# Peptides against a protein of PDB entry 6O8C: the designs that were tried, part 9

Target 1, 262 residues: chain A of PDB entry 6O8C
Amino acid sequence: VGLRYEKISLPKIHPRYDLDGDASMAKAVTGVVCYACRTASTLLLYQELMRKGVRWLVELVKDDYNETVHKKTEVVITLDFCIRNIEKTVKVYEKLMKVNLEAAELGEISDIHTKLLRLSSSQGTIESSLQDISSRLSPGGLLADTWAHQEGTHPRDRNVEKLQVLLNCITEIYYQFKKDKAERRLAYNEEQIHKFDKQKLYYHATKAMSHFSEECVRKYEAFKDKSEEWMRKMLHLRKQLLSLTNQCFDIEEEVSKYQDYT

## One batch from the design tools (peptide; aimed at target 1 P15 K198)

Design b1_p10_5_s4 (made by RFdiffusion4, then SolubleMPNN; from b1_p10_5 with P1E S7V)
Fold by OpenDDE base, seed 4:
Structure b1_p10_5_s4 (fold): chain B 262 residues (1-262), chain A 10 residues (1-10)
Amino acid sequence: as target 1 above (262 residues)
Amino acid sequence: EEVDLSVLEE
């Protein structure tokens, strides 16, 4: 999903000296850069919150994994115990069969044994799937969250603060231009200062917008794209874990039907 | 004191 923001651009700065126009332009520039500062702050906050969410989700999925592994282990123990008991019974009946006794019962027990062995094979598949999931979640795995710490913007980058400094400079010039406008006419020296300040305004504004675009927006978009991709994969993995858990429950239920034969 | 410039965005 991500945050939506409006694409902003600087107004055209006319080179001609015009106190009214320059004040209006400076006001507009101040507004644009102010918006950039606020947007940068919001984008940063979003990323920080998302990083927390990513960490939370990783822990949640790890818990799900551990629960699935635990359940699988429980089922394996139960299944193996049942298989061993059935095998003992089969051996007894095989001996009886040599004297032509209990032929029908031997067939039934043998069928149960075959079914249990099939269930055991299914456990092997579950184990393989769990190992795959574990590898994907492990450090260096395909679903590692290292990207969340590397991509995007961080508080340590001081992007908002850098933009704020530029905004302060721009705002100062704007207020001066507002005063200049009120004077209606400036002396030659003040006019020259006004012209130089206009150039400074342009410089600061351009620097702010380039910084906003390159260091805030671009990096945010990269973070957003990676987060969306990663999130989809994590949700899919969680569904896989749920499926594996359900398979374990199904096997346990099936084994419980044969407990009377053990 | 930080000046609220939100009014300039309108």
Scores: peptide ipSAE 0.040, ipTM 0.725, DockQ to the pose 0.032
OpenDDE base, seeds 1, 2, 3, 5: peptide ipSAE 0.035, 0.014, 0.035, 0.022; ipTM 0.729, 0.538, 0.719, 0.646

Design b1_p10_6 (made by RFdiffusion4)
Pose (drawn by RFdiffusion4):
Structure b1_p10_6 (pose): chain A 256 residues (1-92, 99-262), chain P 10 residues (1-10)
Amino acid sequence: VGLRYEKISLPKIHPRYDLDGDASMAKAVTGVVCYACRTASTLLLYQELMRKGVRWLVELVKDDYNETVHKKTEVVITLDFCIRNIEKTVKVVNLEAAELGEISDIHTKLLRLSSSQGTIESSLQDISSRLSPGGLLADTWAHQEGTHPRDRNVEKLQVLLNCITEIYYQFKKDKAERRLAYNEEQIHKFDKQKLYYHATKAMSHFSEECVRKYEAFKDKSEEWMRKMLHLRKQLLSLTNQCFDIEEEVSKYQDYT
Amino acid sequence: SETLEELEES
C-alpha cells in the first residue's frame, strides 16, 4: 500500500501586484510546501524502517533455517543409528527364521527415509544459497533503490521552505502597511518572483526525487516480498518434512 | 516559466 498522502499542488500565483492577494498567496504556498516537506520526511521513514525490517526478517529466516538443519542432523544420527540396529552385521548362509519377515518392511521404510532425506539436503542447501549474502534474495535493491538519509532530501526542502516562509512573513507585514513605499514595492515584487521560484523548485524536487524514488523502492519491495514468501513456504515444507521423519522414526525406535 | 514571465512583465 505505502503511505497514503494527498497530492497537493501549488496554487495559481496571479501576477498582479496586490498586497492582500500576495499575502494570502504566500500563506497558501508555504502551507503546500510544509505538507510536501513533512510528507517527504515520512516517505524517508517508511524506507528506512522497511530496510531495518527486511534486514531483520532475513536474519530471522536464517534462524528458522539453522533450527531446521539442527534437527535434520539431529534425526540423521537416529536413522543411521537405528538402521545400524536392524540392518547391521547383527540382524542378517542359509536361513529361514533369521529375521527376513515383517521387520524387513520397516527396514524398507527406513531405507526410503534415509534416501529421501538425501534430497532434503539438496533443497536445504539451495535455500541457503539464496539466503547467503550474495544470493538471489540478498537485499541489494534495499540499498540501491529509494532515498537515503545521506541524500539530505528533507533538509534540502527545508532550506527552500525557509526562504518561502521568510517571504510570507514579510508579505504579512506589507499587507498590514496597506501601502508600500517606492523601493519597498519593487523589492516586494521581486520577492514574489523569488517565492514562486523557490516553491516550484521545492515542489518539483519533492516529485522527481522523493516520490519518484520512493515508488521505485515500493515496487522493488513488492517484488522481493514475493520471493521471500516463496522461500519461506519451501523452508517450512522442509521443516515439516523433518518432523515427519522424526515422527516416523520415533515409532520404530521402540522395538522388541 | 510563463507565470514567472508574467510576474516579470508585471

Design b1_p10_6_s1 (made by RFdiffusion4, then SolubleMPNN; from b1_p10_6, 4 letters changed)
Fold by OpenDDE base, seed 4:
Structure b1_p10_6_s1 (fold): chain B 262 residues (1-262), chain A 10 residues (1-10)
Amino acid sequence: as target 1 above (262 residues)
Amino acid sequence: DETLKKLEEA
């Protein structure tokens, strides 16, 4: 999970004045910073897509939760109705036993009543589990998606644009160094300008790489780590909901067996 | 991408 990118580093910049070497170095620096720009853009895109995915998944899980709650409610109503009917039947049979009716029929109905009460008790456990899930999904809960909006890099940070500006400055110097190389020799003033531009190149490149590492890569990695952890927890939660739903279906099926006794 | 291509071609 996550985008893989290559670790990049600036080439060594030699302090010695060398038109051929400086042009080659400038080309290499331009390439590295260009890669950083592209990588930063890709990392940003990934995060934006992940944020959309996170929001989608939250809504999906909320829907699953609501469906489970609905199913549970349906089962509770059906179960309670069945219990009430069985209890009425038990009372009738208890009165009839006083008139010498066979105890065997009362025993069977009483057993059904006991089974239904056990099923009813299990509904309490399901309810507790659903409440726990609801609390985790609620705002401020452990599975809230607030981290997705806070962590990582955002378009509003303009990191790609900032890097692009630095890249433009570097590229301009590179093109000048290419021209300087073609001249083979520079006059004293042009040589001094070349030396100053080399320092500027270094400054821009260093700034770009620092920005890339600290503001793009580091924040991306933090986002990635949190997203992976959160995703794992959400998937587990979804499995829990499915389990609860299945339990409701199982109870409903069991209750249906006793509807003829009501 | 275009700038990199230009640099690679130069």
Scores: peptide ipSAE 0.037, ipTM 0.788, DockQ to the pose 0.032
OpenDDE base, seeds 1, 2, 3, 5: peptide ipSAE 0.000, 0.018, 0.017, 0.000; ipTM 0.393, 0.602, 0.587, 0.386; seeds 1, 5 fail the geometry check

Design b1_p10_6_s2 (made by RFdiffusion4, then SolubleMPNN; from b1_p10_6, 4 letters changed)
Fold by OpenDDE base, seed 3:
Structure b1_p10_6_s2 (fold): chain B 262 residues (1-262), chain A 10 residues (1-10)
Amino acid sequence: as target 1 above (262 residues)
Amino acid sequence: SKTLEELKKA
């Protein structure tokens, strides 16, 4: 679940010249754009944190993979050793059968040999699964983290700074409108300036809101969606690795039961 | 078993 933010909209700007109303409107606009700036900053910070998390998780999963590979290798060595010993035993018993030794023991050892060979075959499937995981984690694989660098917003985009510039312009007009309100009445020239500033305010506010929506919020949402999908896949992969590890332990345990016969 | 190891050595 990503960061929740409130949907914001600009207040209605009335065309009527009203010093009290214009000051109030300007205050409201300043508040909205200020919120947009803060929200944009928060969204950026969240994405940067998530990028760090993604990198961390990739390394964690790589470590898990390496551990699983190590365990698999250990089991292969143990299993191969056990198979070789059992094969030697079978050969000895075959020779001894020529000298009237009990055939019942040979049958048991032969059954063990068959079971060990089946375990060896299962090891091949584990190897194939590990190779698949490795390919998915490799550069250009399905679980590559390149999206984290491409999607969303970045500090280099300077979105917050751009919004801040617009906010500064809006704030300046707001303060002027507060002064105008305090004067109660303006001369003709000052009134015309006030009207022009009101148009500028609208322009800056609209530009800020468009930038916020299109360059900050929309890109953030895209990043969030991709992040969630990628995270789900990575967690599933970790579960697969755990399963493979457990299979290795199971094989090792089974092999240990037959070591007494060697 | 010890006996099996002995047989392998013979």
Scores: peptide ipSAE 0.006, ipTM 0.446, DockQ to the pose 0.003
OpenDDE base, seeds 1, 2, 4, 5: peptide ipSAE 0.005, 0.000, 0.005, 0.000; ipTM 0.461, 0.455, 0.462, 0.440; seeds 1, 4, 5 fail the geometry check

Design b1_p10_6_s3 (made by RFdiffusion4, then SolubleMPNN; from b1_p10_6, 4 letters changed)
Fold by OpenDDE base, seed 1:
Formats: structure tokens, C-alpha cells, sequence
Structure b1_p10_6_s3 (fold): chain B 262 residues (1-262), chain A 10 residues (1-10)
């Protein structure tokens, strides 16, 4: 999961004054920083989309939870009803047993009662599991999505805009260097300006790359790692909910077998 | 370089 991007680095900047070389170097630098800008934008977009996805998934899992709770409640009601009916039947047969009748049937019904009570106890385990899941999904829980708002890069950081400003400065120098190259030879003063601009180019480029690496890439990677971890946990939780639902269905089916005795 | 110093001041 995550966007793949190429690791970029600035070309070597030679200190020697060379109009052709400097123009070529400036072109390369412009390209690299341009790529950084585009990449930063893409990484930001990805994170924003992922945040939306996270929110969506949270709601989906909450819905799953509610459905499971509903099913559990349904089964509890059914089971309790069945238990009550069996208990009434047991009492009736106990009275009949006093006249030495229906002894075998009483034993069978008592066994059913015992089985139903065991099923009822299992509902307690399901309830405990649901409570655990609820706690994990709750604000401040282990599966809270607070990290999605904290980790990574955000539009408010203005990273793309900051990089774009630097790119603009670099591009201007590049275009000047193209003109300088076309002149083939510069007067002394123009040569000194060229040299000074070359230093500016270096400054802007290094600043851009540092910003890109530290404020864009690094934070993105952190976001990516957190998102992957969280996603795995959420998917596992959904599986747990499904398992609990299935357990409820199993209990319901088992109870249905005893309906003929009530 | 005196010229560079002048440029830095400008």
C-alpha cells in the first residue's frame, strides 16, 4: 500500500564558471525540483484521500458492530424464551413423575435445559467480546483514527506552495543561464552576476530538496506506516465481528432444534 | 571577490 516514487537527488554543481555547463546544470536542477513539487502534491493528495477512506471505514465497521449487537440481542431474547419454556415443561414433568410417569422424558428435557444454560453462558462471552470491540472503536481507543489527522502532511502546511516558490526562483535563473549560454561570452560584470546567481540557484535547490525530504517524504512515510498498521487492525476487527455474528447464528440454530420440545 | 560583495549589498 502507498504511492511509489523515485528517490531524487540534485546533480553535482561544479564551481567552475562554464556557460554551457551551468545552463545544463540549471536545467537538471529545475527538473529535479519540479519533480519534487509534483511528487509532494501527489503525496498530499494520497494522504487526503486516505483520510477520507479511513473515516469511511470507521463508519462501516461501526455499522458492522451495530448489526452484530442487534443479532446478539435477537438471539438472547430467543434463547431466554426457550429456557423459560423448558423450565415450565420441567416443572410439569416433575409433577407427573410423582405418579411414576414420564421419567424418561423428564431426563431428556432436563438435559436440554442444561444445554440451553450452557448456550446462555456463551452469550456472556460474546457480550464481553463486543464490549472490548466497542472500547477499541471508541474515542481514545486503540483503533481511534486520531492518527490520521495528526500524521503526515496537510494542505495547511503549504508544502507544495513553498516548493513552488523555490522552483520559480530556480526556473528564472535557469532561463537566464540559457540566455547567457546564447551570448557565448559575458562581460566581466555579467559574469560576476552569473556566478552570484549560480550560488543563489544552489541555495534555492538545496532548500527545496531539504524541505521535500524532511517535510514531505518523511512525514508521508510515517503516515503510510501508521495507516497500514491501523488498516490491518481494522480488518482484523471486522473479522472478529463476523465471527461473533456467526456464533450467534450457530446458537440460534441450536436453539431451534429444541423448539419442538416446547 | 569585490564584485560579489557589491552584488550581495545590492
Amino acid sequence: as target 1 above (262 residues)
Amino acid sequence: DETLEELKKA
Scores: peptide ipSAE 0.019, ipTM 0.654, DockQ to the pose 0.089
OpenDDE base, seeds 2, 3, 4, 5: peptide ipSAE 0.017, 0.017, 0.017, 0.000; ipTM 0.608, 0.605, 0.607, 0.313; seed 5 fails the geometry check

Design b1_p10_6_s4 (made by RFdiffusion4, then SolubleMPNN; from b1_p10_6 with E9K S10A)
Fold by OpenDDE base, seed 1:
Structure b1_p10_6_s4 (fold): chain B 262 residues (1-262), chain A 10 residues (1-10)
Amino acid sequence: as target 1 above (262 residues)
Amino acid sequence: SETLEELEKA
C-alpha cells in the first residue's frame, strides 16, 4: 500500500574541467532534481488524499457504530418485553397449580424464563463491547485520527516550492553549460566562471537531494506506516461491529422462538 | 514545472 517511487541519486561530479562532460553532468543533475520535485508533489498529493480518506472512514465507522447501537437497543426492548410476559405467565400458572393443573407446563415456562435471563445477561456483554469501541473512536482514543494531521508532509511546508527554486538555479546553470559546450573553448575568465558555476550546481543539487530525502521521503514513509497500522485497526473494528450486530440478530431470533409462549 | 523531456528538446 502506498505510492512506489524509485530511489534516486546524483550522478558523479568530476572535478575536471570538461565542457562536454560538464554539460552532460548538468543535464543529468537537472533530470534527477526534476524527478525529485515531481515525486515530492505526488507524495504530497497522496497524503492529502489519504487524509480525506481517513476522515471519510471515521465517519463511516461511526455510522456503523450507531446502527449497531440501534439494533442492540431494539433487541433489548424486545427481550425485556418477552421476559415480562413470561414472568406474567409464570405467575398465572402458579395460581392455577393450586387448582390442579399439571406442574410440567410450569417447569417448561420456567426454563424458558431462565434462558431469556441468560440472553439478557449477554446483552450486557454487548453493551460493554460497544462502550469499548466508543472509547476507542472518541477524541484521544486509540483510533483517533490526529496522527493524520501531524504525520507526513503538508502543503504548508512548501517542500515542492523549495525544491523548485533549487531546480531553477540548476537549470539555469545547465543552460549556460550547453552554451559553453557550443563555444567549444572558453576564454580564461569565462572558464573560471564555468568552474564556479559548477560548484554552485553541486551545492544546489546536494541541498535539493538532502531536502527531498529528509523532508519529503522520510516523512512520507512515516505517514504511510502509521496510516497502514491505523487502517488495519479500523477495519478490524468494523468487523467487530458486524459481529456484535450479528449477535443481536441471533438473540432476536432466539427470542422469537419463545413468543408463542407469551 | 519544466520536465526533463522539455529540457532534452531544447
Scores: peptide ipSAE 0.044, ipTM 0.802, DockQ to the pose 0.033
OpenDDE base, seeds 2, 3, 4, 5: peptide ipSAE 0.043, 0.043, 0.044, 0.000; ipTM 0.800, 0.797, 0.801, 0.321; seed 3 fails the geometry check

Design b1_p10_7 (made by RFdiffusion4)
Pose (drawn by RFdiffusion4):
Structure b1_p10_7 (pose): chain A 256 residues (1-92, 99-262), chain P 10 residues (1-10)
Amino acid sequence: VGLRYEKISLPKIHPRYDLDGDASMAKAVTGVVCYACRTASTLLLYQELMRKGVRWLVELVKDDYNETVHKKTEVVITLDFCIRNIEKTVKVVNLEAAELGEISDIHTKLLRLSSSQGTIESSLQDISSRLSPGGLLADTWAHQEGTHPRDRNVEKLQVLLNCITEIYYQFKKDKAERRLAYNEEQIHKFDKQKLYYHATKAMSHFSEECVRKYEAFKDKSEEWMRKMLHLRKQLLSLTNQCFDIEEEVSKYQDYT
Amino acid sequence: PPEYVELPDP
């Protein structure tokens, strides 16, 4: 979804010299830039937080991986150990009562369990190579896409907002005077230009730098999330597959 | 008469 904010544009700046109109105009412009500036700050937060989260979530899946492989090895030293019981040089030269019967069916399941465990390791390694630092789930898009604190985009907007704010405050004073001396009138007219210049620059910067890069980061994250949930589903299927093996071996462990 | 201020291009 991303941040739901309203898109607010600069009002039309009428060209007449009008002390009342210019004051009202400057106030409206300052407001729009504040909203743009404040919104630009939250966009940066959502990115910085997203990044802190993706970093953390990746490490958590690594814990879910290590937890699973810790049991896969824990169970193999039971399969290979309990196979060493019913399938060693102890169990099974002509013979008719030497145990080749109903227990041989269990030895068959245990052989298929030890072999099926083989491809578990093959798939388990494949997900480790995706979780690895250079793998195809590495959060490389996270440091490339979107804006960063080092970009100083908020403070850049803030510098322009200060220019605009100082002018508005002066335009209030001018409105209060109802009439401006000669030189002051001319200066006021120039500051009106400066105000418009600063505002359009701050607005276009917000659009083409903050929002554009933010949306690019937003789409990269949606794409990366699909990959993530897809891997998590696979890792989970491998974890359950182990508990199954543990379950089907913990039955045959108790013999007579 | 009313005077007008030329605004810069965006």

Design b1_p10_7_s1 (made by RFdiffusion4, then SolubleMPNN; from b1_p10_7, 4 letters changed)
Fold by OpenDDE base, seed 1:
Parts: structure tokens; C-alpha cells; sequence
Structure b1_p10_7_s1 (fold): chain B 262 residues (1-262), chain A 10 residues (1-10)
């Protein structure tokens, strides 16, 4: 979900000298470029906030990863302990079978041992999954946040300031055109100045709108798209971590059932 | 007084 902005365009330029029309046109142009400045500022702010959010999410997911690793480690220790105890029990029963035929009990314990070994093998899969996740989160990994620093617009680009300078030039001409309108009629030289200023106005306006479109809007859209893609991947990864954690809990629960036999 | 030359409209 990104910021909604309206596509803005410059008003139609009428080449005819008309003090009333030119003042009105200049007002409209000023409004459009003013909107561009404000929009550029809001788009920049959004991106900066998103960058902060991205960094925060990375840390959160790293914490989730560490918790999952911790839980896995606990389960491995518990499982290994249980396996060792069952193995000792098996050896004891094997010795006892030489004296007393306890084949049924030995069979049951052996089955438990086999089940525990199977559970232990699943830990290898969990480990491999965690390693994959770790690789993705690592610097240079597929889920690295380097894009957030590269894509989009940045304060250092000074896009808002550049647009503001152009807006100031446009606004100055607009105010002059308001004065010209109030005079109702200009002398020849003043009329020529007005015409030149009109050309300057359009030049500045066109430059502003081009800059806004190419350097602000386009880059913002690219940032937004990349952000959405990355966010989806991160959320999916977080779900994977949760799944792995749950698998660890399931194994722990199953192991607990056999601890009563040891 | 600086005399300005009329430029064609853009």
C-alpha cells in the first residue's frame, strides 16, 4: 500500500498576449507546481519511514531466528539425552535376556529407540532450513535490505529543494502578472518583458514537472514495488521460522512421552 | 530605455 497521488499536468499554454489570461494561467501553473513540491515531500517522507520500518523488521526477524535456533538446540539436547538413556536400557535388557527371557520388553524399547532416531533425523532437516534462512538474511543474501538504501528518492537528492527553487521563480512571475493585470495596459517595453517572463514561466514549469515525474514519481514507484516484494518475502520467511519452531515443540512433546519409560 | 525584441510564442 503506497501513497495515493494524482497525476498532475500543466495547463494549456495560450500563446496570445492577454494580461488577464496570463495572470490566470500563471496562477494555475503555480498551483500545479506547488502540488508537485508537496507531493515530492510526502513521497520522500514515506520512503524514509519505510526504510526505518524495513530496518526494524530485519531486526525482528533476526530475533525470531535466534529464538528458533535456541529452541532447536534445547530439543536436540533433550532428544540426544533420551536416546542415550534408551540405548543404555537396551544394553541392560540384552544382558538380562541371557538370564531371563524378556523379549517383549526389549522389543518395545527397541521400537522406541527407532522412533527417537527418526526424530533425530528430522533435526537435520530443521538445521538445513535454518541455515537456508540464515543465508537469506545474511549480508548479501536474497533478503538483504541494501535495496532500501539504493532505490527511491533520498534527502541527499534535494529534489524538494530543487522544485521549490523553480516554484519560487514561477511564483515571482505570477505576482508580476497580477500587477500587470492591475495596470490593464503595459507600455511596449513592459509588454515585451511580460512576454519574456511568460516564456520563462513555462520553461521553469516544464522543468519542474519533468523533474517531478522522472526523479520523484518514477523512483518512488520503483521503491514501492521493491518494498512490497521484499516485504512479502520477509513475512513468508517469518512464517517459515514459526513453522520450524512448532516442529521443535512437536518433537519435544513426543520425546516427553518416552521419558516416562526411561 | 532598453528596447526588447518580440519573440515568437512558444
Amino acid sequence: as target 1 above (262 residues)
Amino acid sequence: EVEYIELPPP
Scores: peptide ipSAE 0.022, ipTM 0.624, DockQ to the pose 0.137
OpenDDE base, seeds 2, 3, 4, 5: peptide ipSAE 0.019, 0.021, 0.021, 0.008; ipTM 0.610, 0.621, 0.624, 0.440; seed 3 fails the geometry check

Design b1_p10_7_s2 (made by RFdiffusion4, then SolubleMPNN; from b1_p10_7, 4 letters changed)
Fold by OpenDDE base, seed 2:
Structure b1_p10_7_s2 (fold): chain B 262 residues (1-262), chain A 10 residues (1-10)
Amino acid sequence: as target 1 above (262 residues)
Amino acid sequence: MEEYIELPEP
């Protein structure tokens, strides 16, 4: 669930000289750009937290993988041991059959041997699945976390600081416009300065909103989309690992039924 | 882009 932000737009800036209107407009612009600064900071923080979460989840899934590999190895050793013991038993009974003693027991043991060999064949499928998972988790794999370091906004981009500089310029002009409003009427020179400051305000505000939209919001949205997709894939991978672990337990349980014969 | 009237340079 990504951070919700409100779509903000600059108020309409009227070209007409109006001390009351200009002060009101400047106040509104200051508010909008202030919101952009706060939002940019929040979006950055969210992404940094998500990057930490991604790293944590990668390590968790690696642990899950290692546990599954370990369990598979244990089951393979047990199964191989059981197969070897049954094969020895089969050979003994085959020798005894030549002496006409135990035909019925040989049939049962041979059936167990066949079942164990089938279980052994299923281990190949588990191994191939684990190899696929390993490849996906490897550097450069489909589930590599390199995107988390490349996508979105970073502290090194200094987007919040850049917006803050523009906000400071805008705020200064707003305070001047508040003073100008209090004067009710400006001399010619002060009126010209006010008009120039209004143009500067527009420039700074437009630059701030463009930077916010293009460098903060857009990049955040791209990061969010990639993070959601990656997270779904990682959760699915964990389910696959769990399934493989359960298959190992199923094989172990089945082998345990024949341990009394080995 | 509403054409901001360029104030004539003094």
Scores: peptide ipSAE 0.018, ipTM 0.549, DockQ to the pose 0.145
OpenDDE base, seeds 1, 3, 4, 5: peptide ipSAE 0.017, 0.015, 0.016, 0.000; ipTM 0.553, 0.563, 0.568, 0.348; seeds 1, 3, 5 fail the geometry check

Design b1_p10_7_s3 (made by RFdiffusion4, then SolubleMPNN; from b1_p10_7, 4 letters changed)
Fold by OpenDDE base, seed 4:
Formats: sequence, structure tokens, C-alpha cells
Structure b1_p10_7_s3 (fold): chain B 262 residues (1-262), chain A 10 residues (1-10)
Amino acid sequence: as target 1 above (262 residues)
Amino acid sequence: EVEYIELPEP
């Protein structure tokens, strides 16, 4: 998961004055920094899309949680109702047994009552699990999405714009070096300017590449890693919710078997 | 006159 990009490096910059070599070098540098700008932009876009996905998934999981809580509540109501009805039946049979000796039927109903109470006990475990999930999804919980706003690169950082400024400076020097190459030989003053511009080119290029690596790539990789970890945890939580929902359905099904006795 | 300094390798 994530955008693949090629590791880029600046070409070797020879200190020797060479109009042909300098023009070729400047062209290569321009290409590399241009790639860095484009890559930074795409990495930023990816992160912004992922942030949208994170927000979407949070809401989805919250909905799943609420649905599970609702289902659990319905099952609890049904189960409690069934238990109350069985208890009433038990009381009636206990009274009748004193008069008519219906012991076998009372035994069967009592066994059902015991089974229902065991099912009711399992609801406590489900409730505890739901509370744990709620705590994890709550603000400041282990599955909080605050990292998505902190990690990675953001439009407000203006990294692409900063790189573009440097690229513009580099491109300008490249075009000048292309002209210098066409002249084949420069006068002394123009040669000195060329050498000075070559130093500027180096400065801008190294600044661009350091900014790209440290502020774009590194932060992107950190965001990617954090997002993968968080996503795995969220998916696991969804599976837990589904498991809890299934447990509620299983209890409901079991209760339905005894409804004829109520 | 611009003093030319040797460029380090990037």
C-alpha cells in the first residue's frame, strides 16, 4: 500500500569549468528536481486521500458499533422477557406440584430457565467488549485518528511550492548554461558569472533534495507506516464487532427455541 | 570578480 517512487539523486557536479559538461549537468539537475516536485505533489495528494479514507472508516466503524449496541440491546430485552416468562411458569408449576405432582414438567422448565440464565451471563461479556471498543474509539483512545492530522505532509507546509521556487531558479540557470554552451567560449566576466551560477545551482539543488528527502519523503513514509498500523487495528476492531453481532444472533436463535415454553 | 570555489560532490 502506498505510492511507489524512485529514489533519486543528484548527478555528479564536476568542479571544472566546462560549458558542455555544465549544460548537461544543469539539465540533469533540472530533471531530478522536477521529478522531486512532481513526486512531492503526488505524495501529498495520496496522504490527503488517505486522510479522507481514515475519516470515512472512522464513521463506518462508529456506525458498526452503534448497530452492534442496538442489536445487543434488543437481544437483552428479548432474553429478559423470556426469563421473566419462564420464571412465572416455574412459579405456577411449583404451586401446582404441591397439588398435582407435575414434577417432570417442572424439571424441564427449570432446565430451560438455567440455560437462559447462562445466556444472560454471556451478555455481560459482550457488554464488556463493547465498552472496550467504545473506549478505543473515543477521543484520546488507542484508535483515535489524531495521527492523521499530525503525521505526514500537509498542504499548509507548502513543500511543493518551496521546491518549485528552487526548481525555477535551477531552470533559469540551466537555460543560461544552454546559451553559454552555444557561445562555445565566454569572456572573462561571463565566465566568472557562469562559475558563480554553477555554485548557485549546486546550492539550490542540494537544498531542494534535502528538503525533498527530509520534509517530503521521510514524513510520507512515517505517515504510510502509521496509516497501515492504524488500518490493521481498525479492521481488527471491525471483525470484533462482527463477532459480537454474531454472538447476539446466536443468543437470539437459542432463545427462540424456548419461546414455545413461555 | 567572482571567486570560483570548487564545488563539493553532492
Scores: peptide ipSAE 0.021, ipTM 0.599, DockQ to the pose 0.303
OpenDDE base, seeds 1, 2, 3, 5: peptide ipSAE 0.018, 0.021, 0.021, 0.007; ipTM 0.562, 0.596, 0.593, 0.443

Design b1_p10_7_s4 (made by RFdiffusion4, then SolubleMPNN; from b1_p10_7, 4 letters changed)
Fold by OpenDDE base, seed 2:
Structure b1_p10_7_s4 (fold): chain B 262 residues (1-262), chain A 10 residues (1-10)
Amino acid sequence: as target 1 above (262 residues)
Amino acid sequence: MTEYIELPAP
């Protein structure tokens, strides 16, 4: 989800000297560049907010990871305890079978032991999955947030300020053209100044729009695309963590069924 | 105030 902005282009600048037309054109140019300034500011703000959101999400997922690791550790301890107890029980029963005790109970306990060992083996898979997730979240990993600091625009770039300077120059010329229009006719020297200012206006406007497009919009779009891709991957990873957590709970529940035999 | 050079009148 990104900010929608309108693609605005500069109005056509007619080369003919026309006080009314030039004032109207200058007004329109001022409006377009003003919009670019506001849009650039909004795009910058959005990116800064997204960077904060990215950092927040990273910390949240790290917390989820740590909770999953903790739960896994708890389950491993419980499993190991149950396995050791069942092994002791099996040894006792093996000794008793030499004295004509029921083979059926030993069979059941042996089956439980086998099941617990299978559960223990599944913990290895969970561990490997957690290690993979850890590697992806680590600095330099596939889900590192370094891109958020590299991509897009930053306040230090001063793009908004640069555009504002150009807007100020354009606005000054617009106000002059408004005055020129009110005079209805200019002296030769004033006419030449007006023509030169019109060229300056065009220069500033084109520079502003180029800067806006190349340094603000393009970089924003790259940031947006990267953020969407990263966000999708992070959400998927979070689902994987939840799945692993649930697997730990499932194992814990299954082990609890055998605690009555220990 | 941009000092505009007065172009000589023709």
Scores: peptide ipSAE 0.016, ipTM 0.516, DockQ to the pose 0.043
OpenDDE base, seeds 1, 3, 4, 5: peptide ipSAE 0.009, 0.012, 0.009, 0.007; ipTM 0.478, 0.451, 0.489, 0.450; seed 4 fails the geometry check

Design b1_p10_8 (made by RFdiffusion4)
Pose (drawn by RFdiffusion4):
Structure b1_p10_8 (pose): chain A 256 residues (1-92, 99-262), chain P 10 residues (1-10)
Amino acid sequence: VGLRYEKISLPKIHPRYDLDGDASMAKAVTGVVCYACRTASTLLLYQELMRKGVRWLVELVKDDYNETVHKKTEVVITLDFCIRNIEKTVKVVNLEAAELGEISDIHTKLLRLSSSQGTIESSLQDISSRLSPGGLLADTWAHQEGTHPRDRNVEKLQVLLNCITEIYYQFKKDKAERRLAYNEEQIHKFDKQKLYYHATKAMSHFSEECVRKYEAFKDKSEEWMRKMLHLRKQLLSLTNQCFDIEEEVSKYQDYT
Amino acid sequence: EEEYLSSLGE
């Protein structure tokens, strides 16, 4: 979804010299830039937080991986150990009662369990190579896409907002005077240009730098999330497959 | 755009 904010544009700046109109105009412009500035700050937060989260979620899946491999090895030293019971040089030269019967069916399941465990390790390694630092789930898009604190985009907007704010404040004073001396009228007319210049610069910067890069980061995250849930489903299927093996071995562990 | 900017305050 991303941040739901309203898109607010600069009002039309009429060209006449009008102390009342210019004051009202400057106030409206300052407001729009504040919203743009404040919104630009939250966009940066959502990115910075998203990154802190993706970094953390990746490490958590590594814990779910290490937890699974810790049981896969924990169970193999039971399969290979309980196979060494019913399938060693102890269990099974002509013979008819030497145990080749209904226990041989369990030895068959245990052979298929030890072999099927083989491709578990093959798939388990494949996900480790995606969780690895250079793998195809590395959060490299996270440090490339979107804006950063080092970009200083908020304070850059803030510098322009200050220019605009100082002018508005002066325009209030001018409105209060109802008439401006000669030189002051001219200065006021120039500051009106400056105000428009600063505002359009701040607005276009918010659009083409903050929002454009934010949306690019937003789409990269949605793409990366699909990969993530797809890997988590697979790792889970490998975890359950182990508890199954533990379950089907913990039955045959108790013999007579 | 430049013409509009210079027309402000006339």

